Peptides against a protein of PDB entry 8YR4. Designs and how they scored, part 214

Target 1, 309 residues: chain A of PDB entry 8YR4
Amino acid sequence: PRGSPALQLVVLICLGLMGLERALNVLVPIFYRNIVNLLTEKAPWNSLAWTVTSYVFLKFLQGGGTGSTGFVSNLRTFLWIRVQQFTSRRVELLIFSHLHELSLRWHLGRRTGEVLRIADRGTSSVTGLLSYLVFNVIPTLADIIIGIIYFSMFFNAWFGLIVFLCMSLYLTLTIVVTEWRTKFRRAMNTQENATRARAVDSLLNFETVKYYNAESYEVERYREAIIKYQGLEWKSSASLVLLNQTQNLVIGLGLLAGSLLCAYFVTEQKLQVGDYVLFGTYIIQLYMPLNWFGTYYRMIQTNFIDMEN

## One batch from the design tools (peptide; made by RFdiffusion4, then SolubleMPNN)

Design b2_p26_7_s3 (from b2_p26_7, 16 letters changed)
Fold by OpenDDE base, seed 4:
Structure b2_p26_7_s3 (fold): chain B 309 residues (1-309), chain A 26 residues (1-26)
Amino acid sequence: as target 1 above (309 residues)
Amino acid sequence: GESESDEARKELEELEKKLEEKIKKL
C-alpha cells in the first residue's frame, strides 16, 4: 500500500501474525507431546499443570485447526479489513479510470449497470485472489515445508520423506483432479443457463404456446433439459466426491505409514509415546487446511479467468 | 467464455424477474 505508512505497518503486523501462526502449528503438537510424556513419566503436578496451561493458551491462539477460529487468525483477519478495502478501492479506481479512457462507442454499446458490475467483479476477483494466495495457499505450503523440516530433523529422515511424499502426492492429485473436474463444472453451468433460458423463452412466449396448444410439448422439452442438466450435475458432484475421497485416501495412507513407523520406533525405544501422538496430531493439523485446497485452487482458477476477461 | 456465460446469466436473471412480475400480475 503506497501512500499510507499506517497501512504498511498493518501489513507488517499481519505478516508477523502469519509467522506466529506457523510457530503455533509447530508448538501446539510439541506441547501436547510433552503433556503425554509427563503423564507417562508420572511427573509432579506443578510441571504438568504449567505445561497443560501453556498448551491450552497456545491452542486458544491457534484455534481448532480450521485456521479461521484461532485468536491470531481472527486478529489478522480483523487488521486485514483496512488493507483489503484500500486494495479494492485502488483496483476499482484503476478499472474506473480505464473505462473512462475507452471509446465512446464502447460506452454507448454497454449499459452502465453492466460496466459497473464488470468493475465490481474484477475488483472482487483481484482482491479475493490475492487474499487466498497470501493467507491460505502460501501459509499452507509453508506449514508443509516446516513440517517436513521438523520431522526430518527431530524424528528421522523417513518421517520427513513420508510427509513429503504424502503432501506432494496430495497437492498433485488435487490439482490434476480439480482441472479434470473443471470440464464437468463448465458443462453443468452451460446446461443450467440453457435450461433456464428455455424456461424463460417458453414463459415469455406463453400466448404463442397457448395458441398452438403446445404446453405439453414445452413441458416435455423442459423436462428433457432438466434431465440433461441433472446428468451433468451428477458428474460434477460425483467428481467432487472422487476428489475428496482421493485426498482422504492419500492422507490416510500417509497417516498409516507414519503411524506404523512411529509405533515401531516407540517399541524400539527410539521415540517416546508422546512422539506418536505428536505425529498424528501434526498430520491432522496439516490435513485441515489442505482439505480446502481444492476449493482454493478452483477459486484461484476462476478468479484468474475472470481477470483475463 | 465464462464472462459471456455470466452476462447471459444476468440477462436471464433479469428476464426471470420480469417473468415473476408478469406471473404476479396474472
Scores: peptide ipSAE 0.018, ipTM 0.448, DockQ to the pose 0.091
Fold by OpenDDE base, seed 3:
Structure b2_p26_7_s3 (fold): chain B 309 residues (1-309), chain A 26 residues (1-26)
Amino acid sequence: as target 1 above (309 residues)
Amino acid sequence: GESESDEARKELEELEKKLEEKIKKL
């Protein structure tokens, strides 16, 4: 993106954020070790609470350890949307302009590829959906229920309640935000199809466009259509970042509440240091598949809607 | 979660587009 100093700065910020993600991947385990050591040494509550809070904050920034859904990653993804859109628009306009110049060879190659891609998306969707439901959604819900029961029986009813509230809120917000974002995705897809159809029609009529020397006019109309599409794409992509960030916040709050409560019970000698490790590990383990739940729900919802239409 | 699937799908679609562009340039 050499054309805009603002976009170059955004790229540099995104590279800086990628460096920060790598630093967080080292710091998070260190802080976790420090908590375990402080719990073992029976350190003062104030020092323990600060270290736990700092760990949860770092974990919130990192997101699950994969770096895909942390605050830093979400911020990177959000900032990158504009860079991607600029690059995409530039490439699409270059291709479109070049196709208007090369027009005769293009007409033969495009008709076959578009029809095939629409057909393949329809048939693979239903079988994939059932597999994702059976192998990912159902096991994840089972793991949550097992977790609630386990924590309620072996720790305290308060831990079971925290997990229940956290996971229920996570699932509810995932559904609600996914349904909300589906409107933006539909609008984006409709505008994408309209923009593509307009580009195809312009290129099919290239002889007429060339006869009237209207190539620049068609390129500008296509540019305007891309800008409209990119406005809708931004809403779709920003809504996804919002979903991921909301999910990360809910898990972060659950991890904070449960980790503080666990640390408190360890200080009261009601739980062991191992129980703190277990709680933190189990919450992170539940988060990993749940992070895909929004994708699965979206796929389900899209395929149901595409089957009803 | 959804980001990696949409990024991976976009990367796959970009890779497919790059492959289609490479195949069309061949």
Scores: peptide ipSAE 0.025, ipTM 0.490, DockQ to the pose 0.142
Fold by OpenDDE base, seed 2:
Structure b2_p26_7_s3 (fold): chain B 309 residues (1-309), chain A 26 residues (1-26)
Amino acid sequence: as target 1 above (309 residues)
Amino acid sequence: GESESDEARKELEELEKKLEEKIKKL
């Protein structure tokens, strides 16, 4: 971004965070291997507990699944919002200014194809939501229930309790934070539509704007509308990062408590090393689809709200 | 009541229809 040294620094920080994510992707498996080796060697509890705690901390930084919801990824996403907004605004203003320089005939000929494509996106969203409920929400809830039953029957009741508390807290916080953020998203969408309506009106009146040489004035009005939109978009996007980070913290705490307890029982020869691997793998597997749960609960709420209006 | 978002969507759809009608007249 030319002209803002602050945004240039943010880009450099984001690039540094991307490098850190790559380092974490290598370190997390290494620490996991080290835990398995220490468990196999019957290492002293203090060394094992320190390695487990370090692994969980690194896993918290990385996140679950694809790493898209780790602390480092969330921090990168949060910092990148302002860079994206600056770039988007610059592109939108360049396109809008260029459209006012062009003939009315060029503007009229191109729009018919884009309007149809927006209507098709609305219908695809409803179908995608139903498919999501059936293929992701129901299976994820089933996997959680199966997990609680499995850990309660084949492990000590404490493991089933940890999974139950972790997943219940995760789901509850996901719902509560998603309902809270819906306000910001509605405000963003309303302002997006209003900003688009102003752009459409300015372009419908293109002949009048050109007659009065008011192109610069219309561009400045559009800029002000974009700035107002971007203020609401930032709140929406920042609230999403907060959701993802809250989810990551809950899973991290569950993984820490369960992994320490499992490691302790392995040192007491009540569980096998394989049971430790199973627990950690299973919690991560439960987390992967749950990460999407927040996005899709949001989609459900959006479509439900759009159906009530 | 229609949400401000639905009013803004209807206003946008009306503006888009007016644009399409203007295109068809050219």
Scores: peptide ipSAE 0.008, ipTM 0.394, DockQ to the pose 0.033
Fold by OpenDDE base, seed 5:
Structure b2_p26_7_s3 (fold): chain B 309 residues (1-309), chain A 26 residues (1-26)
Amino acid sequence: as target 1 above (309 residues)
Amino acid sequence: GESESDEARKELEELEKKLEEKIKKL
């Protein structure tokens, strides 16, 4: 962005974080291999515990393999909000200014069909996500229950308890934070609609605005409305990053506790090296669909509210 | 996370932005 050295620095930091994600994608498998080798060699507990803790920390930074929920990805997304807002606002103001220079014929010729198509894509996306919800949420909850039963029967009751506590805490925090975020989203949407209405009213009255040479005044008023909107948008987007980071933290703690306990039982020859691999793989598989649970809960809640009205 | 609905919203915002960029080129 020309004119904001702070935003240029944020872009450079985001590029650096993208490079760090690539390094983590190489390091995480290496540390995982090292754990398997140390378990096979029956290495001393101190070396094993350090390597496991380091692996879990790197996995917390990386996230669940897609990178979408890792700390580094969340930090990048958080920092990018202001860059996106600056770019959006600059584009919106340039369009609004250009639209005031255009003739009424352009406004009347505005393809109502494109606005309708955007609305139809929005509704089609919601319907597709609802189908995805039914086919992925219920199976994921079943997989959690199956996992708790499996770990309780074949490993130890402590593993079943760790998975149960981790998943219960994850789901509870996801619901609570999603309900909290819904307030910010509603406030943002209300301000978005009000900002759009003001822009439309100004553009419909362009002849009056042009007669009074008030174009600069209307652009400034629109800029202020966008700044107010972006203040609410930032709260919405930052609250999403907070949700994702909270989820990632719960995952990281569950993976740490379970991985250390599994490694300990392998050292005591109660479990095999393969059981450590199984635990890590199974936990990662459970977390992949759970990352979307906040979206799913929000969609369910929105559709229930829309059915009650 | 809400990333798919925010990604669908980002795709919608990118589509609105591409529409806006197309409007700006007219």
Scores: peptide ipSAE 0.025, ipTM 0.484, DockQ to the pose 0.153; fails the geometry check

Design b2_p26_7_s4 (from b2_p26_7, 17 letters changed)
Fold by OpenDDE base, seed 2:
Structure b2_p26_7_s4 (fold): chain B 309 residues (1-309), chain A 26 residues (1-26)
Amino acid sequence: as target 1 above (309 residues)
Amino acid sequence: MESESDDARKELEELREELEKKVEEL
């Protein structure tokens, strides 16, 4: 935002808060490990109570454990509202200015209300897409990289390799299956629009339908269109279940392989019991934002197509 | 007839947009 130094400062604060979220994503599992190790060692109550209190405070800042958003994420989202509003308004004014530069013939040939709606949808789609990229996709990729580095440095290269292979396979399958299912979604949406257009046309011409006593024919034709729509809807929904199940299997296999390897190293006294708990906690923490990655990727594809039209 | 059709389509599209907005807020 070149016009407001205050909004530039807010953007820098939001980037700083994003960096803090990444640090919390590493610290929370470490403190949880330390609690488990202190409990195993029967450490004095004062050390344990301080570590538990610190963990709970860090978990409040991070969120995610109770289904609640963390304080840092909420503060970032709150500060970003002003930046989003500035960006949205700027895009809206650019579209509006461009529409006014178009010939009177274009304005007479298209309903001004539909054009404004396309402009509003386009603006919301672009601003939403940018927000999802910056606040969900990029941070998730950063958390994966940080996770690989952490496990490679503090455990063994084998743990870093398991996380790398699991997350790479998860992302690749998520993209491939999401692209495959996009065909079914497009077919569903096209049939929905065709079914709606037919219903509207039949209802508008209701006098003609009554005059020819064709009500039963139009109802049956609409029923056939609904059955065809539901067949495409089922394919879309079934493809989503297949995506979710494929994702669950990949994470389950990665968790199994890594948990068995952790358990083995704990039996060899190379790792502590807390390190086993850390691995499981960290993998589940990486999984939570990745579960939404297929939705984000689909939104990216949809908004890209809507910008090309 | 065509105008009332277009108003009813517009009202259905506005209702759909309100529903889509409410679904995006959920």
Scores: peptide ipSAE 0.000, ipTM 0.334, DockQ to the pose 0.033
Fold by OpenDDE base, seed 3:
Structure b2_p26_7_s4 (fold): chain B 309 residues (1-309), chain A 26 residues (1-26)
Amino acid sequence: as target 1 above (309 residues)
Amino acid sequence: MESESDDARKELEELREELEKKVEEL
């Protein structure tokens, strides 16, 4: 935002908070490891209590333990509201200016309310898409890369390879299954709109329907449209369950392979008991934002198609 | 699961608001 130094400072603070979230994603598992090691060594209560208090404080800043957003993420979201509002207004004014530059024939051919609704949907889609890319997709990819580097440097190259293969397979299957699922969702939405349009037309023409005693016929046509919709809804919902189960299976296999390898290295005294717990905690932590990645990819793909139309 | 419940709830709320606007325009 070139016109407001205050909004530039807010963007820089939000970027700093994003960097802090990445640091917390590494530190929280490390502190949890240290607690397990201190418990195993029967360390003095003062050292244990300090490490536990520090861990709980870092976990409050990070969030994610119960699906709750952390303090840092909430603070970032709160500060970003002003930047989003500024960007939205700027895009709305650009669209409005462009609409006024369009030919009189375009203005006469489209209802002004429908044009404004397309402009508002276009603006919300662009602003939403940018926010999702910057605050969800990019950070998730960064956390995966940081995870691969961390496990490759501090454990063994085999752990980095397991995380790389697991996350690459997870992302690839998420994309492929989401693209496949998008066909069922489009068919569902098209049938929903057609079913709704038929219901509205039947209700608007209720006098004609009553005049011809066609109420039973319109109800049966609506029932057939609902059955067609529910058949497409079932395919959409079943495809989601298949996506979630495939994702769960990939993470489960990665967790199994890495946990067995970590347990083996602990038995050989190459790793500590806390390192086993760190691996499991870190993989589960990487899984939490990835569970939303299919939703983000779908939203990006839908918003791109809605912008091309 | 939660994401689709919230997205489906948001799509249902947007659909409801669009219905309410279309009913107010009638």
Scores: peptide ipSAE 0.020, ipTM 0.476, DockQ to the pose 0.116
Fold by OpenDDE base, seed 5:
Structure b2_p26_7_s4 (fold): chain B 309 residues (1-309), chain A 26 residues (1-26)
Amino acid sequence: as target 1 above (309 residues)
Amino acid sequence: MESESDDARKELEELREELEKKVEEL
């Protein structure tokens, strides 16, 4: 935000809070591991109680594993409202100024409502895209990198490799399947618009349709258009299920391989029981934001296309 | 779960409301 030092400070505070969320994502599983190890070793109550209290406090700051419900995330979201409002207003004023600079011929077209809708879509797309990139995509990629580094340094290179291969395969399949799904979604939306246009034209020409007794013919054409739409909708929905199942399978295989390897190292006394719990907890924490990655990727693609038009 | 729902549902609801308004004007 150029021109307001107060909003620049708020942005810096939000970036600092994002860094704190990344630190919490590492610390919370570590403290949970330590609790399990202390319970296994039958450690004295005072040490256990302090570790549990510290874990609960860190978990309150982090939130319910999504990060989105934690105190730090809520504080970030609250502070960001003013930055979002400033950015939205600036984009709206730029679009509105540009619309006024557009030639009188464009204003003479009855499209003022379409113009306002394009302006609203343009404003929401740009502000949404920036928010999703900064607060969801970048942090998720950072958490993956931090996870790979952590497992490689504190466990074994094999755990870092499993996480790297699992996350790389997950991201690649998510992109490829989402691009494949985008074709079905575009075909569905085109057929929906064509079906709606036919319904509107038939209703606007109702007197003519009634004069020719063509009501049954228009109903049958509309039925055929609906059947064709539903065939495309089914493909879109089935492709979403396929994406979700593919994602679950990749995470499941990564969790299986890593859990078996961790269990083996626990039997060999190279790792503790708490390290098994840490691995499972950390993989689940990485999975939660990744479940939305396809939605973010699609939103990015849609908003880029809407900005090119 | 990838929520397809909110933006496409809003566009569908807005277009449904525009269609319902046009049907009520008829």
Scores: peptide ipSAE 0.026, ipTM 0.478, DockQ to the pose 0.257
Fold by OpenDDE base, seed 4:
Structure b2_p26_7_s4 (fold): chain B 309 residues (1-309), chain A 26 residues (1-26)
Amino acid sequence: as target 1 above (309 residues)
Amino acid sequence: MESESDDARKELEELREELEKKVEEL
């Protein structure tokens, strides 16, 4: 944000907190591994208790346990409110000033309330999209890259390859299936609007419908429109289930392949029991933000289309 | 077209909320 050093500092703190979240995403599985190894080795209670306490503290900072967002993520979100408000207000004022520069004929030909509502939707969408890209999409991609590097350096290169193939296939299928399902969603929304318009037209023409005793005919036409809508809704919903199941299958296959490989290396004494637990924990941790990626891509696509119109 | 559909949607939602209130009063 230009003009406020305080808000620039808040942005830098938020970026620092994002870096801390990435570090926590690596450290939490490592500490969990270390606990399992210390338990296996029957290590002294003092060392075990310190490692467990440190793990629980790191897990509190990270979150991702019982549906709670982590402390670091919550703190980032809290600090970002002021930056979002500043950005929103700046975009609103730019749109408002631009509207005042438009010709009197443009203002007389349009409902000012509709233009303001479009402006408010547009500003919220752009600000939301930018925050979304910076704070969810980019960090998730960074976590995947960090994960691939970590497994390639500290495990065998085969683990890095499994994670790479699993995540690349997951992302690719998420995009392709989301684009494929967008046509069903558009068709559903178009039919919903047509069904609503027909209901409104029938209600506005109620006197005419009553004069012709056509109530049963209008009800039947409305029923046919609902059935057509529900057929499109089913395709939209079924396509979402297919997306989710495809995503789950890809992660499940990656988890299976990597877990079997970990188990094999543990049996050959090349890895410790804790390393098996680390791999499973880390893959599940990478899956959590990725589960939302389809929603993310859809929001990006919708907001981008709304900006092109 | 889209504007009239949004106003008509809002009127239909208001009518639905009024109907839901009347059904709760019965």
Scores: peptide ipSAE 0.010, ipTM 0.360, DockQ to the pose 0.078

